Peptides against a protein of PDB entry 4KTY. Designs and how they scored, part 142

Target 1, 266 residues: chain A of PDB entry 4KTY
Amino acid sequence: YVLNDIGVIFYGEVNDIKTRSWSYGQFEDGILDTCLYVMDRAQMDLSGRGNPIKVSRVGSAMVNAKDDEGVLVGSWDNIYAYGVPPSAWTGSVDILLEYRSSENPVRYGQCWVFAGVFNTFLRCLGIPARIVTNYFSAHDNDANLQMDIFLEEDGNVNSKLTKDSVWNYHCWNEAWMTRPDLPVGFGGWQAVDSTPQENSDGMYRCGPASVQAIKHGHVCFQFDAPFVFAEVNSDLIYITAKKDGTHVVENVDATHIGKLIVTKQI

## One batch from the design tools (peptide; made by RFdiffusion4, then SolubleMPNN)

Design b2_p21_6_s1 (from b2_p21_6, 8 letters changed)
Fold by OpenDDE base, seed 2:
Structure b2_p21_6_s1 (fold): chain B 266 residues (1-266), chain A 21 residues (1-21)
Amino acid sequence: as target 1 above (266 residues)
Amino acid sequence: MSQSNELPLSYFEELLKKLKS
């Protein structure tokens, strides 16, 4: 059991993998206090703060600013006039301390920033955690476990009908915990994600989803297993939307999503 | 650091063309 305060985050492209150092700083002055403050802002009951399932789920919600004035505001438009560009952050400490000081969401983050801060949060609270990078990470918007790509009859994508998307890469976290709420064998690493992608029972949060359950297709297990499963194992379904309104499956690609999943081994 | 991006829909148009080749 070793928790490093400096980590490595994988990013880039599947054929050009890059790494970035990230300072988690879970032992730095004020960081633990900030993590406790985050749970206070979440109005988390004291009795739940010792439960890694509840803590990780709350953290998933609170590391993003949506719904609850949490830690980080996401931005992907390459215009960051009202804050710090996501690429400028080198660690979690400045972000968390700014949040604690200002008591307002910090701008801006993308997936690795969310994952970095979330990793600090988890580690501060004694939950073993690591960052995972998934290349060609699907974002299933309708929970059908597919990446539906709707096509016009000419073969061009119908952007109006196509609501699902795929990230070039996406970072989230895995947290180690027992899952007494699940059948035996589905404890261990749990996927949790603080990047605001989908609403989960009223808040932008994700997990904990049992990695073992995901690997074995048990998407019925709480929490958000279908979404996480889709991120790593969605089939690309090419559907021709005909003029008469009918849909015809033209092609299925079961090999593209989740092409590579990388994490630093502890 | 390279930012994360949603792949453009044109990416899948090209991918489909490759699948059909």
Scores: peptide ipSAE 0.582, ipTM 0.926, DockQ to the pose 0.511
Fold by OpenDDE base, seed 4:
Structure b2_p21_6_s1 (fold): chain B 266 residues (1-266), chain A 21 residues (1-21)
Amino acid sequence: as target 1 above (266 residues)
Amino acid sequence: MSQSNELPLSYFEELLKKLKS
């Protein structure tokens, strides 16, 4: 199969789905060199560079700047004065080449930018990859596979009792690989995410998590399956925090998170 | 391109109100 160097990224709202073209440019001059440079910066041993499990995990960490001076600095506060607004990027090439030349993290990215650059990284290194957009994507911060919503007795939200959140949409990647480290049947598409969301064994990274494993409820398999599972399948748990400190579950919504998951086929 | 945003908790507050209506 010939990998495309141009793709489409879905974004927006579930009731107002939008698409954007993205130039991956994995075959452009300097991009392979940059991908190798990224792995060099990660101090990745040579033996691991042929292992898509290790490569995707390293890529997940290195495409974001956290922890390791990786490629992209995320920003969601609409303050982009010291770089390029995330929406201004049209592809991965400029970002990767800037990273290679400056040897400093590039500002700024959001999920689709991270996913775009990560897709380039994966494809450049021969790993089939695609971008996935999840609408109403949960960020389970306490690893309980729930999206907890705490309410005061008067029905007002208490924002102090949880760090859980839901993205209007979130983009990550799926990478195709065998998983000899997992039981038979859990190879194929693996969820990997370079957007810095949660710490995974000491670094902001995510995956590879077996899509098949997650679909079958096997969240015990490495890497970060519970987090990915929660992104697409968390129940909204409405909890009233009583004055006496007790918690009462008022409502459960099992249909809100992950209302739509969209990807363009390779 | 619209930025990704974490939905405010008030979103769910309103959602719950609708559910209880």
Scores: peptide ipSAE 0.550, ipTM 0.919, DockQ to the pose 0.494
Fold by OpenDDE base, seed 3:
Structure b2_p21_6_s1 (fold): chain B 266 residues (1-266), chain A 21 residues (1-21)
Amino acid sequence: as target 1 above (266 residues)
Amino acid sequence: MSQSNELPLSYFEELLKKLKS
């Protein structure tokens, strides 16, 4: 059993699915050392480094620079003057080696870059992993499992009240592991995400969340299952904010979010 | 590679119009 050191990442639009190659390079010189360095920077206890649950959770925190001066700085404003544009990266090796050499966060990444680097990290440490692309991926900011779209009485969206958002596409990772901390049947693929989106118990991290649990509507299990569930299954709730302060649900769309989820089988 | 981006709120305005039609 040998894991591939190259992969394919899906992106684009649901009606125009695109792919790009990504070199993970988990076997390249210096990469394992860098992954160990990442865990050292996280001050991860040695006893936890053999636990894929702890490793994947630490990885989800450390692949992004927030909180802990981790690997990658995200940027989505099309201003990349102080680093490398996210689209210029072709693999994980240069990013990880730059991080190890400079000991400073690398600029810049977006979701597929985070997912690519995180995939290298997981595979390098012996955790089977793959990248997942979700088209129309919801970002639930208030943890209510809904995409709340607030409308003015004239039908225009109220941008002040509307806090949730939807990505055209979003990439994250699934890592294969047993979950002895969960009921039987919820092992296997676990969603983990290193793109900084939401604070999870004090850090910008996400997962591991049981894919099987989420598929069966079980969002009560650790870690971050509600957030991942919302990414793929949020209802669009159109709410009219009346001038008198009342809120009226005008429409519900349960078919839009998570319209397509794509992954390459490992 | 195309940049990931948050959909503009106007997207949902148009989507709602389609739902009402």
Scores: peptide ipSAE 0.579, ipTM 0.926, DockQ to the pose 0.512
Fold by OpenDDE base, seed 1:
Structure b2_p21_6_s1 (fold): chain B 266 residues (1-266), chain A 21 residues (1-21)
Amino acid sequence: as target 1 above (266 residues)
Amino acid sequence: MSQSNELPLSYFEELLKKLKS
């Protein structure tokens, strides 16, 4: 999980799973230096740089450009005239070296690009890491553990009231570490995500969230467990918003979100 | 590589129809 410099990322649709090779390049010249530079830009205290909890959380913030002029600018609008289309990247090295050289955020990334660069960052710093792909990945905006779909009385979706969304697929990372800050048994794989989705205590970052805790329904443990839980286990709640302002639950689908979660052990 | 996308809300309209049938 730290020695392999080439990986495979899963993407596509749940019924048409696809794979893409990605070069992490954690041993390439200048990459470790760039990772240290990233932590310098984050103004991370030296005392914290040996703590994988702090490092992974800082990394989740700094791999995206939001808040802190981090590594990657995300774009999903299919307009990439001022940079490189996300699909054109083949690995982390060019991105990280461009960031180090220009000292400006690199354009552009989507989830697998963020995950690829973040994986390099973690592995460079000695943290075992892998990329995880979640098909039908929910984006719960209020951490109520539901994907709320608001309907008009005629059954059509009300796009103004519906704030939650679902990705066809989403990639994030799992990092291996002990969690002395959590109860016994909640160490091991921790979900961390550098794709800017939600604000976490003032910054666009996510994790580390204990995978074991989430599997057992414990969302009270730091960091961002409710959000990660919702990504993989939200119920689709169809709610009719009546004209009088009342809400009626029309239907509940507890099987759609997180239908498939895949990772390659490399 | 296929772009990641937020599913259109119309997807869920159709899904709901199937659930109710």
Scores: peptide ipSAE 0.586, ipTM 0.927, DockQ to the pose 0.522

Design b2_p21_6_s2 (from b2_p21_6, 7 letters changed)
Fold by OpenDDE base, seed 5:
Structure b2_p21_6_s2 (fold): chain B 266 residues (1-266), chain A 21 residues (1-21)
Amino acid sequence: as target 1 above (266 residues)
Amino acid sequence: MKQSNELPLSYFEELLKELKK
């Protein structure tokens, strides 16, 4: 999880799983320097750079360009005229070196690109890390731990009321570390995500969230456990919005979100 | 490579129809 410089990323559909190779290149020339540069740009105190909790949280913020002119600009609109299409990247090295050279955010990334670069960042700094792909990954944006689908009385979805969304697939990272800030037993793999999805205490960042805590429903533990929990375990709640303003739960589907979570074992 | 996409809301409309069967 630290020494491997080539990996496999899962993507596609749950019924048509695809894989692609990704070169992390954490040992390539200039990559460590770039990772240090990223932390410099984040104005991270030297005292925190040895703490994987702080490093992974800063990394989750800085691998995306939002807020802080971090590494990657996300784009999902199939218009990539001012950069490189996300699918054209084959690894992290070119992205990180371009960022170091230009000192400007690199265009463009999607979840697997963010995860790939973030994986390099973590591994380069000696933090064991892996990429995780979640099929049918929910994006809960109102912090209620469910995917609310609002319906008109005719059964069509009300797009104005429906704010939550679901990704066909989403990639993020898990980083291995102790969590002395949490109760005993919640160290180990921690979910961290650099794809800009939600604001977490002032920045587009996510984690570290204890995988064990999430697995056992302890969403009160820092950081961003409710959001990560919702990504993998949200129920689809179909709610009919009546003309009189009342809401009626039409259906609940607990089987769709997080249908498959895949990571490569070393 | 297939890009990640937010599922269209129509996906859930169809899904609900199947659930109601």
Scores: peptide ipSAE 0.588, ipTM 0.933, DockQ to the pose 0.519
Fold by OpenDDE base, seed 4:
Structure b2_p21_6_s2 (fold): chain B 266 residues (1-266), chain A 21 residues (1-21)
Amino acid sequence: as target 1 above (266 residues)
Amino acid sequence: MKQSNELPLSYFEELLKELKK
């Protein structure tokens, strides 16, 4: 007797934390088949399908539609005329079954939807997984481990000098696995993210990144550790762009990014 | 459900103003 787990996803604001239920439905009819189909679409070798490192990385890529016509199309513009608003989804099952049936990306998702579907994918394939919500989650676009904020001399923001951004909140996944490809001690929880944020060696994917490695400042380990590190630990760097083209650091805030990271216990 | 949003840069502009006070 296998029970279908209903998860809780944290969202909202750091000072007004909200929760919603999410049905993963990893044991529902057709879901495992769909997960296999996803890997088929990714042209994943059978031999790799038993490797959680490869599976999670492929899943990270395939749960989003970018590059490979994966499962979900992201949309953040509040225009969802050609699909389902992200907030309307209550679980992974409908999304995955629609994908399997239509063989086309499903519209639309945001981070918690991506994370929800990805969680189902991972769990279906026997990989322990959970959703993590990070409030004030940085998107380091230039891989400098900083959240750069450029200001004109008058103090106004110059948005043209960086593509760095900060999400009010962002959800991704942690998957439990051994990491024989990493030094001892860096197995366990691995950050993986299917929300299309950054290109990683040719496609929009993220992870697995060792949580322990990141926690100890080891951002050199595969995969995408610098990006994940930046999500939770970027310093806000306020830089004044001078008229002469020089940049001056005016302020550094090391406390703003990743103010709160929340996840349910397994 | 509140959607995820990228914070506007003006948010940080205001933060800096507060920091300078």
Scores: peptide ipSAE 0.547, ipTM 0.924, DockQ to the pose 0.497
Fold by OpenDDE base, seed 3:
Structure b2_p21_6_s2 (fold): chain B 266 residues (1-266), chain A 21 residues (1-21)
Amino acid sequence: as target 1 above (266 residues)
Amino acid sequence: MKQSNELPLSYFEELLKELKK
């Protein structure tokens, strides 16, 4: 989880799982220096740089370009004329070195690119890390732990009212650390995500969220546990917006989100 | 490489139809 510089990332669909190789390159020339540079750009206190909780949270913010001119610009519109298409990257090294050289965000990334670069960052700094892929990954944007699907009376989705979304698949990271800031038993793997999805106390960042806490329904613990919980365990709530302004729950599907979560054991 | 993308809302319309069966 620290020494392996080549990984496998899962993607595709739950019924057609695919894999691709990714070169983390944490030992390549200039990569560690770039990771330190990232923390410098974040103006991270020196006292916090030895704390994996703080480092992983800063990393989740800085691997994306939002808020702080971090490493990667995300794009999902299939228009990548001003950079490199996300699918063209084969590893973290070129991205990180370009960032260090240009001192500007690198274009472009999607979830597996963010996760790949973030994995390099964590491993460079001695934090055991792995990439996790979640199929049918929910994006709860109002922190109610539900995927709310609003319907017209005719059964069609009301796109104006429906703000939550579901990714076909989403990649993020898990980092291994102790959590002295949490109750006993909630150390170990922590979910962290550098793909810009939701604002967390003023920045697009996510985690570290205790995997054990989430598995046991403890979403009150820092950081961003409700969001991560929702990614893997949201119920689909179908709500009909009536003409008279009332809302009626028509159906609930508790089986669709987070159908499969995959990670490489190496 | 298949890109990540948000599922279209029509996907859920079809799911609901299946649930109502």
Scores: peptide ipSAE 0.574, ipTM 0.927, DockQ to the pose 0.510
Fold by OpenDDE base, seed 2:
Structure b2_p21_6_s2 (fold): chain B 266 residues (1-266), chain A 21 residues (1-21)
Amino acid sequence: as target 1 above (266 residues)
Amino acid sequence: MKQSNELPLSYFEELLKELKK
């Protein structure tokens, strides 16, 4: 629902779900102009600006500062001395207006901040959008659709070999659009994510990935379907790395990742 | 607001122990 300028974001833990309000402010003075400015900074041509597929993909790149001096700098180290702590933001307006005035990335954001700003961006441009929170969200960094947990022979995790990770929760966006580039039936909600997690064909961006495609296991459909699929449906694979170099699958847990996915109905 | 964070690997060690029970 493009007309809603205030939203709710889910966070916390699966057994202690929390909510916070977020002001999108897509109708506030200067916000639409700032969204257009973001596309200008991305050097997006006019022809592409009418295509929600291109717009959402560019937005996923530009809402984060990586690669292109986009809107937000992420920080997760609990040291926010050179900006605003992620938890201090209450909406998108101040962030976007600061970006427009300073013409420099704004510090700092985490997933819900990225998702909030991205939601404003999408809604400003007439794309229906909502925020989705995934609890136990996997970060597959080798594109094998698994959360690989490597173990020493003694059962302890080998931190050197274990490169994948799991977020306690992660927020991203779903944007509503047709997908003429995909087979019939895979339009509708598309997952897009502006939190910088993985490089997607040269840039930190994610999506649009068809939610229907993901739901039906069609991970070959553009864009970034394997990554999004892994976020919500990765099996935890416990692999013992033997001293002789062999790997043995010790356990598989198919129920842990994506334990709960929450979104407000639009 | 609780920040997002990656779960420590020790979480999975404990989880595995529970699975083995």
Scores: peptide ipSAE 0.577, ipTM 0.930, DockQ to the pose 0.511

Design b2_p21_6_s3 (from b2_p21_6, 8 letters changed)
Fold by OpenDDE base, seed 3:
Order: C-alpha cells, then structure tokens, then sequence
Structure b2_p21_6_s3 (fold): chain B 266 residues (1-266), chain A 21 residues (1-21)
C-alpha cells in the first residue's frame, strides 16, 4: 500500500467490472518535492505535516483545484478543449510534475484521476493508501442520508426539486491511520476523497472518515462520515410533489446505492 | 475508460416503474 507504484482502478458497471492500470510513481524524481509543494501551497502548518489525519484532509482539498488552486480541475461535460481528457492520463507523475512546473491547476480529471493522484500523494508521504470504487455512488446534497427523487404526479422526475444525484461509479481513497481523536476501534482504513463533490466546512474536501464507524452506522464522527455513509448506503426515496404543494413518499428502494464496493487487496 | 457520469433522471423513472410492477 506504500511501496507499489503501479495500481489497478476498477470502473464500469456492476455486471461488467473493468480495470485499468495506473502508475502512481511515488518514487519518481520530483514527485516527493511536488507533494511537499502541494502542502506548501495549502499553507499547511509544519507541525501538522506529520499527522496523517491532517495530511489526508489537506490532500483531499488540494488534489482538486476548487478553493485553493489545487492540482486538478474536474470536468464531466465531455468538453476538454483546454487540457487533457481525463481518460488520456495513465498515471500521476505527469499531472504532478505539470502542476509543480506551471504552478497552475492541471486539466482535466474525473474521479479515478483524482483518486490516482491522491493515492500518489498519500503513498509518497508514507501513508498507506488504496483506491476504492463504489458502483451506484450517491451524492447527498442536503445531508439527510438519503437520495431524494421528486416526482410529478404523472410519475416523471421533477428535475427542479431533485438535487441529489447518483454516479454510475465513483472512486475515492482509503488511508490507513490511527484515529486518536475517535473512540477506540475506529482507526484503520479512513475514507478520503479529493473529487470535488460537497463543501465540508468551507472547502471541497472529504474525510478522513472512519470506515469502521461507517460500517456500523456511526456517522457522528469527524470528518464527513454522513456524506461517505450516504455514498454507499442511501435509500432511494421517491417523493411525489402534488399540485397542492404537499409531498408524499411513494416508494423506498434500499437495494441500489452501493451495490458493490471494490478495492485491490494488495 | 468509461466516463464517470451522473445517472440521468430517466433512469430513476424506469427504476420506479420496475419497483411498482
């Protein structure tokens, strides 16, 4: 989880799981320097740079360009005219070196690119890390731990009211660390995500969230446990918005979100 | 590499139909 500089990222569909290789290159020339530069750009206190909790949280913010001119600009509109299409990247090295030399965000990334670069960042700094792929990954926008799908009376989705969304698949990272700030038993793997999805206390960042806590429904612990929980365990709530302004829950589906969560074991 | 995409809202319309069948 630290020494391997080539990885596998899962993508595709639940019934058609696909993989691609990704070169992390954490030992290549200039990569460690770039990781230190990233923390410098974040104005990270030197006293915190030895704390994997702080480092992973800063990394989740800085690997995306939002808020702080971090490493990667995300794009999902299939228009990549001012950079490299997300699918063209094969590893983290070119991205990180471009960021270091240009001192400007690199275009473009999607979830696996963010996860790949973030994995390099974590491993380069000695934090054991892996990439996780979640199929049918929910994006809860209002922190109610459910996917609200608003319907018109005719059964069509009301796009104006429906703000939550679901990714076909989403990649994020898990980082291994102790959590002295949490109760005993919630150390180990921590979910961290650099793909800009939701604002977390003023920045687009996510985690570290205790995987053990999430598995047991403990969403009260820092950081961003409710959001990560929702990604893997949201119910689909179908709500009819009636013409009189009332809302009625028509149906609930607990079978689709987080159908499969995949990570490489080694 | 398959693009990371948000599922279209029509996906859930069809899913609901299946759920109600």
Amino acid sequence: as target 1 above (266 residues)
Amino acid sequence: MKQNNELPLSFFEELLKELNS
Scores: peptide ipSAE 0.555, ipTM 0.921, DockQ to the pose 0.533
Fold by OpenDDE base, seed 5:
Structure b2_p21_6_s3 (fold): chain B 266 residues (1-266), chain A 21 residues (1-21)
Amino acid sequence: as target 1 above (266 residues)
Amino acid sequence: MKQNNELPLSFFEELLKELNS
């Protein structure tokens, strides 16, 4: 999880799982310097650079361009006119070196690109890390741990009221570290995500969230445990919005979100 | 590589139909 500079990323559909190779290149020339540069751009104190909790959280923020002129600009519109299409990248090295050279965000990424670059960042700094793919990954935007689907009385989805969404698949990272800031037993793998999805205390970042805490429903632990929990465990709540303004829960589906979570085992 | 994208809301309309059947 630290020494391997080539990986596999899972994508596609839950019933048609696909893989692609990704070159992390954490030992390539200039990559460590670029990772240090990223932390410099984040204005990270030197004292914090040895703390994997702080480093992974800063990396989560800085691998995306939002807020802080970080590494990657996300795009999902299939245009990509002013950069490289997300699918054209084969590894992290070119992206990181371009960022270091241009000192401007690199275009463009989607979740696996963010995860690939973030994985390089973590491994380069000696933090064991892996990429995780979640099929049917929920985006809970109101922190109620549900995927709320609002319906018109005719059964069609009300797009105005429905703010939550679900990705066909989503990639993020898990980083291995101790968590002295949490109760005993909640160290180990921590979910971290650099794909810009939700604002976390003023920045588009996510984690580290204890995987053990999430598995046991301890969503009160820092950082962003409710959001990560919702990504993998949200129920689909179908709510009929009546014309009189009342809401009625019509149905609940607990079987679709987080239907499959895949990571490479080493 | 298949694009990462949000599922269309129509997907959930169909799921609900299946759930209610």
Scores: peptide ipSAE 0.562, ipTM 0.922, DockQ to the pose 0.531; fails the geometry check
Fold by OpenDDE base, seed 2:
Structure b2_p21_6_s3 (fold): chain B 266 residues (1-266), chain A 21 residues (1-21)
Amino acid sequence: as target 1 above (266 residues)
Amino acid sequence: MKQNNELPLSFFEELLKELNS
């Protein structure tokens, strides 16, 4: 999980799973130095740089450009006129070296690019890490652990009220570490995500969230467990917005979100 | 590579139809 410098990222659809090779390049010249530079840009205290909890959380913030002029600018608009299309990247090395050289955020990334670069960052710093792909990945933006779909009385979706969304697929990382800040048994794999989705205590970052905690519904455990839980386990709640302003739960679907979660064994 | 996309809201309209069928 730290020695393999080439990986496979899953994408596509649940019924048409596809893979893409990704070069992490954690051993290539300048990459470790760039990872250290990232932590410098984050103004991370030296005392914290040996703590994988702090390092992974800082990394989740700094791999995205939001808040702190981090590594990657996300874009999903299919234009990409002022940079490199996300699909053109083949690995982390060029991105990280460009960031180090220019000292400006690199354009552009989507989830697998963020996950790829973040994986390099973690592995460079000696943290075992892997990329995870979740198909039908929910984005709960109000932290109620549901995917709320508001309907007009005619059955059409009310786009004004419906704020939650679902990704066709989403990639994030799992990092291996002990969690002395959590009860026994909740160490091991921790979900961390550098794709800017939600604000977490003032920054666009996510994790580390204990995979074991999430699997057992312990969403109260730091960090960002509710968000990660919702990504993989939200129910689709169909709510009819009545003309009188009342809301009625029309239907509930617990089968679609997180339909498939895959990761490569390294 | 297939782009990472948010599902359109119409997707859920169709899902609901299936659920109610």
Scores: peptide ipSAE 0.559, ipTM 0.921, DockQ to the pose 0.534
Fold by OpenDDE base, seed 4:
Structure b2_p21_6_s3 (fold): chain B 266 residues (1-266), chain A 21 residues (1-21)
Amino acid sequence: as target 1 above (266 residues)
Amino acid sequence: MKQNNELPLSFFEELLKELNS
């Protein structure tokens, strides 16, 4: 298996797919040391550092700054005055080295930045990893495996009744590992995501979730399989919230979420 | 690079209109 130090990240829209080069730089000076530092900051036991399940889960948490003063602060409000705009980053090296030097979270990232840095982290630690882009990526906030869209009786959307959302696109990582903690056949690619989206057992982290398990509808396996499943397979549920408090499903669209999933084959 | 953004709920209003048309 060849670990490339430069990758391609897909973004944009499903009908206008765009690509961006990203320098992972996993072999650059100081990067491995920074990855070790990240695990040190996470207070990860030495015995766990050889376990890709634990490493990927810790990395998922630590690449984002939430909870643990991890690597990257996310920002989606188009206000980047106190750091670097997410689009200005071209690779992981500067981010990781800044983190190591400052010992403070680096500003700012969005999904591809998180995914890029996380990819470097995984590869540095000998875990085969790739970035995956999902167009129309659902964020199921209430773990019901649906993207709920509430409508008033007049047909207008009521934004107050759900926190569910859909990203135009979202990037996360897949890491290759065995899963002895899962039934046979659910090793291989595992979805892991360092973009802070949802709390998972007390921390903003996601995965490793078995891609094979998810593909076969097995969402009961650790970790965060329901969330990842929802990202790629949530139905859009249009619900009319009536004045009497009743909810009526007006329509269901099973075709939009996860409309396209793209990854560079490595 | 195009930002990673949440789709506005108005997007789904339009989708629903299309679905009902």
Scores: peptide ipSAE 0.519, ipTM 0.914, DockQ to the pose 0.510

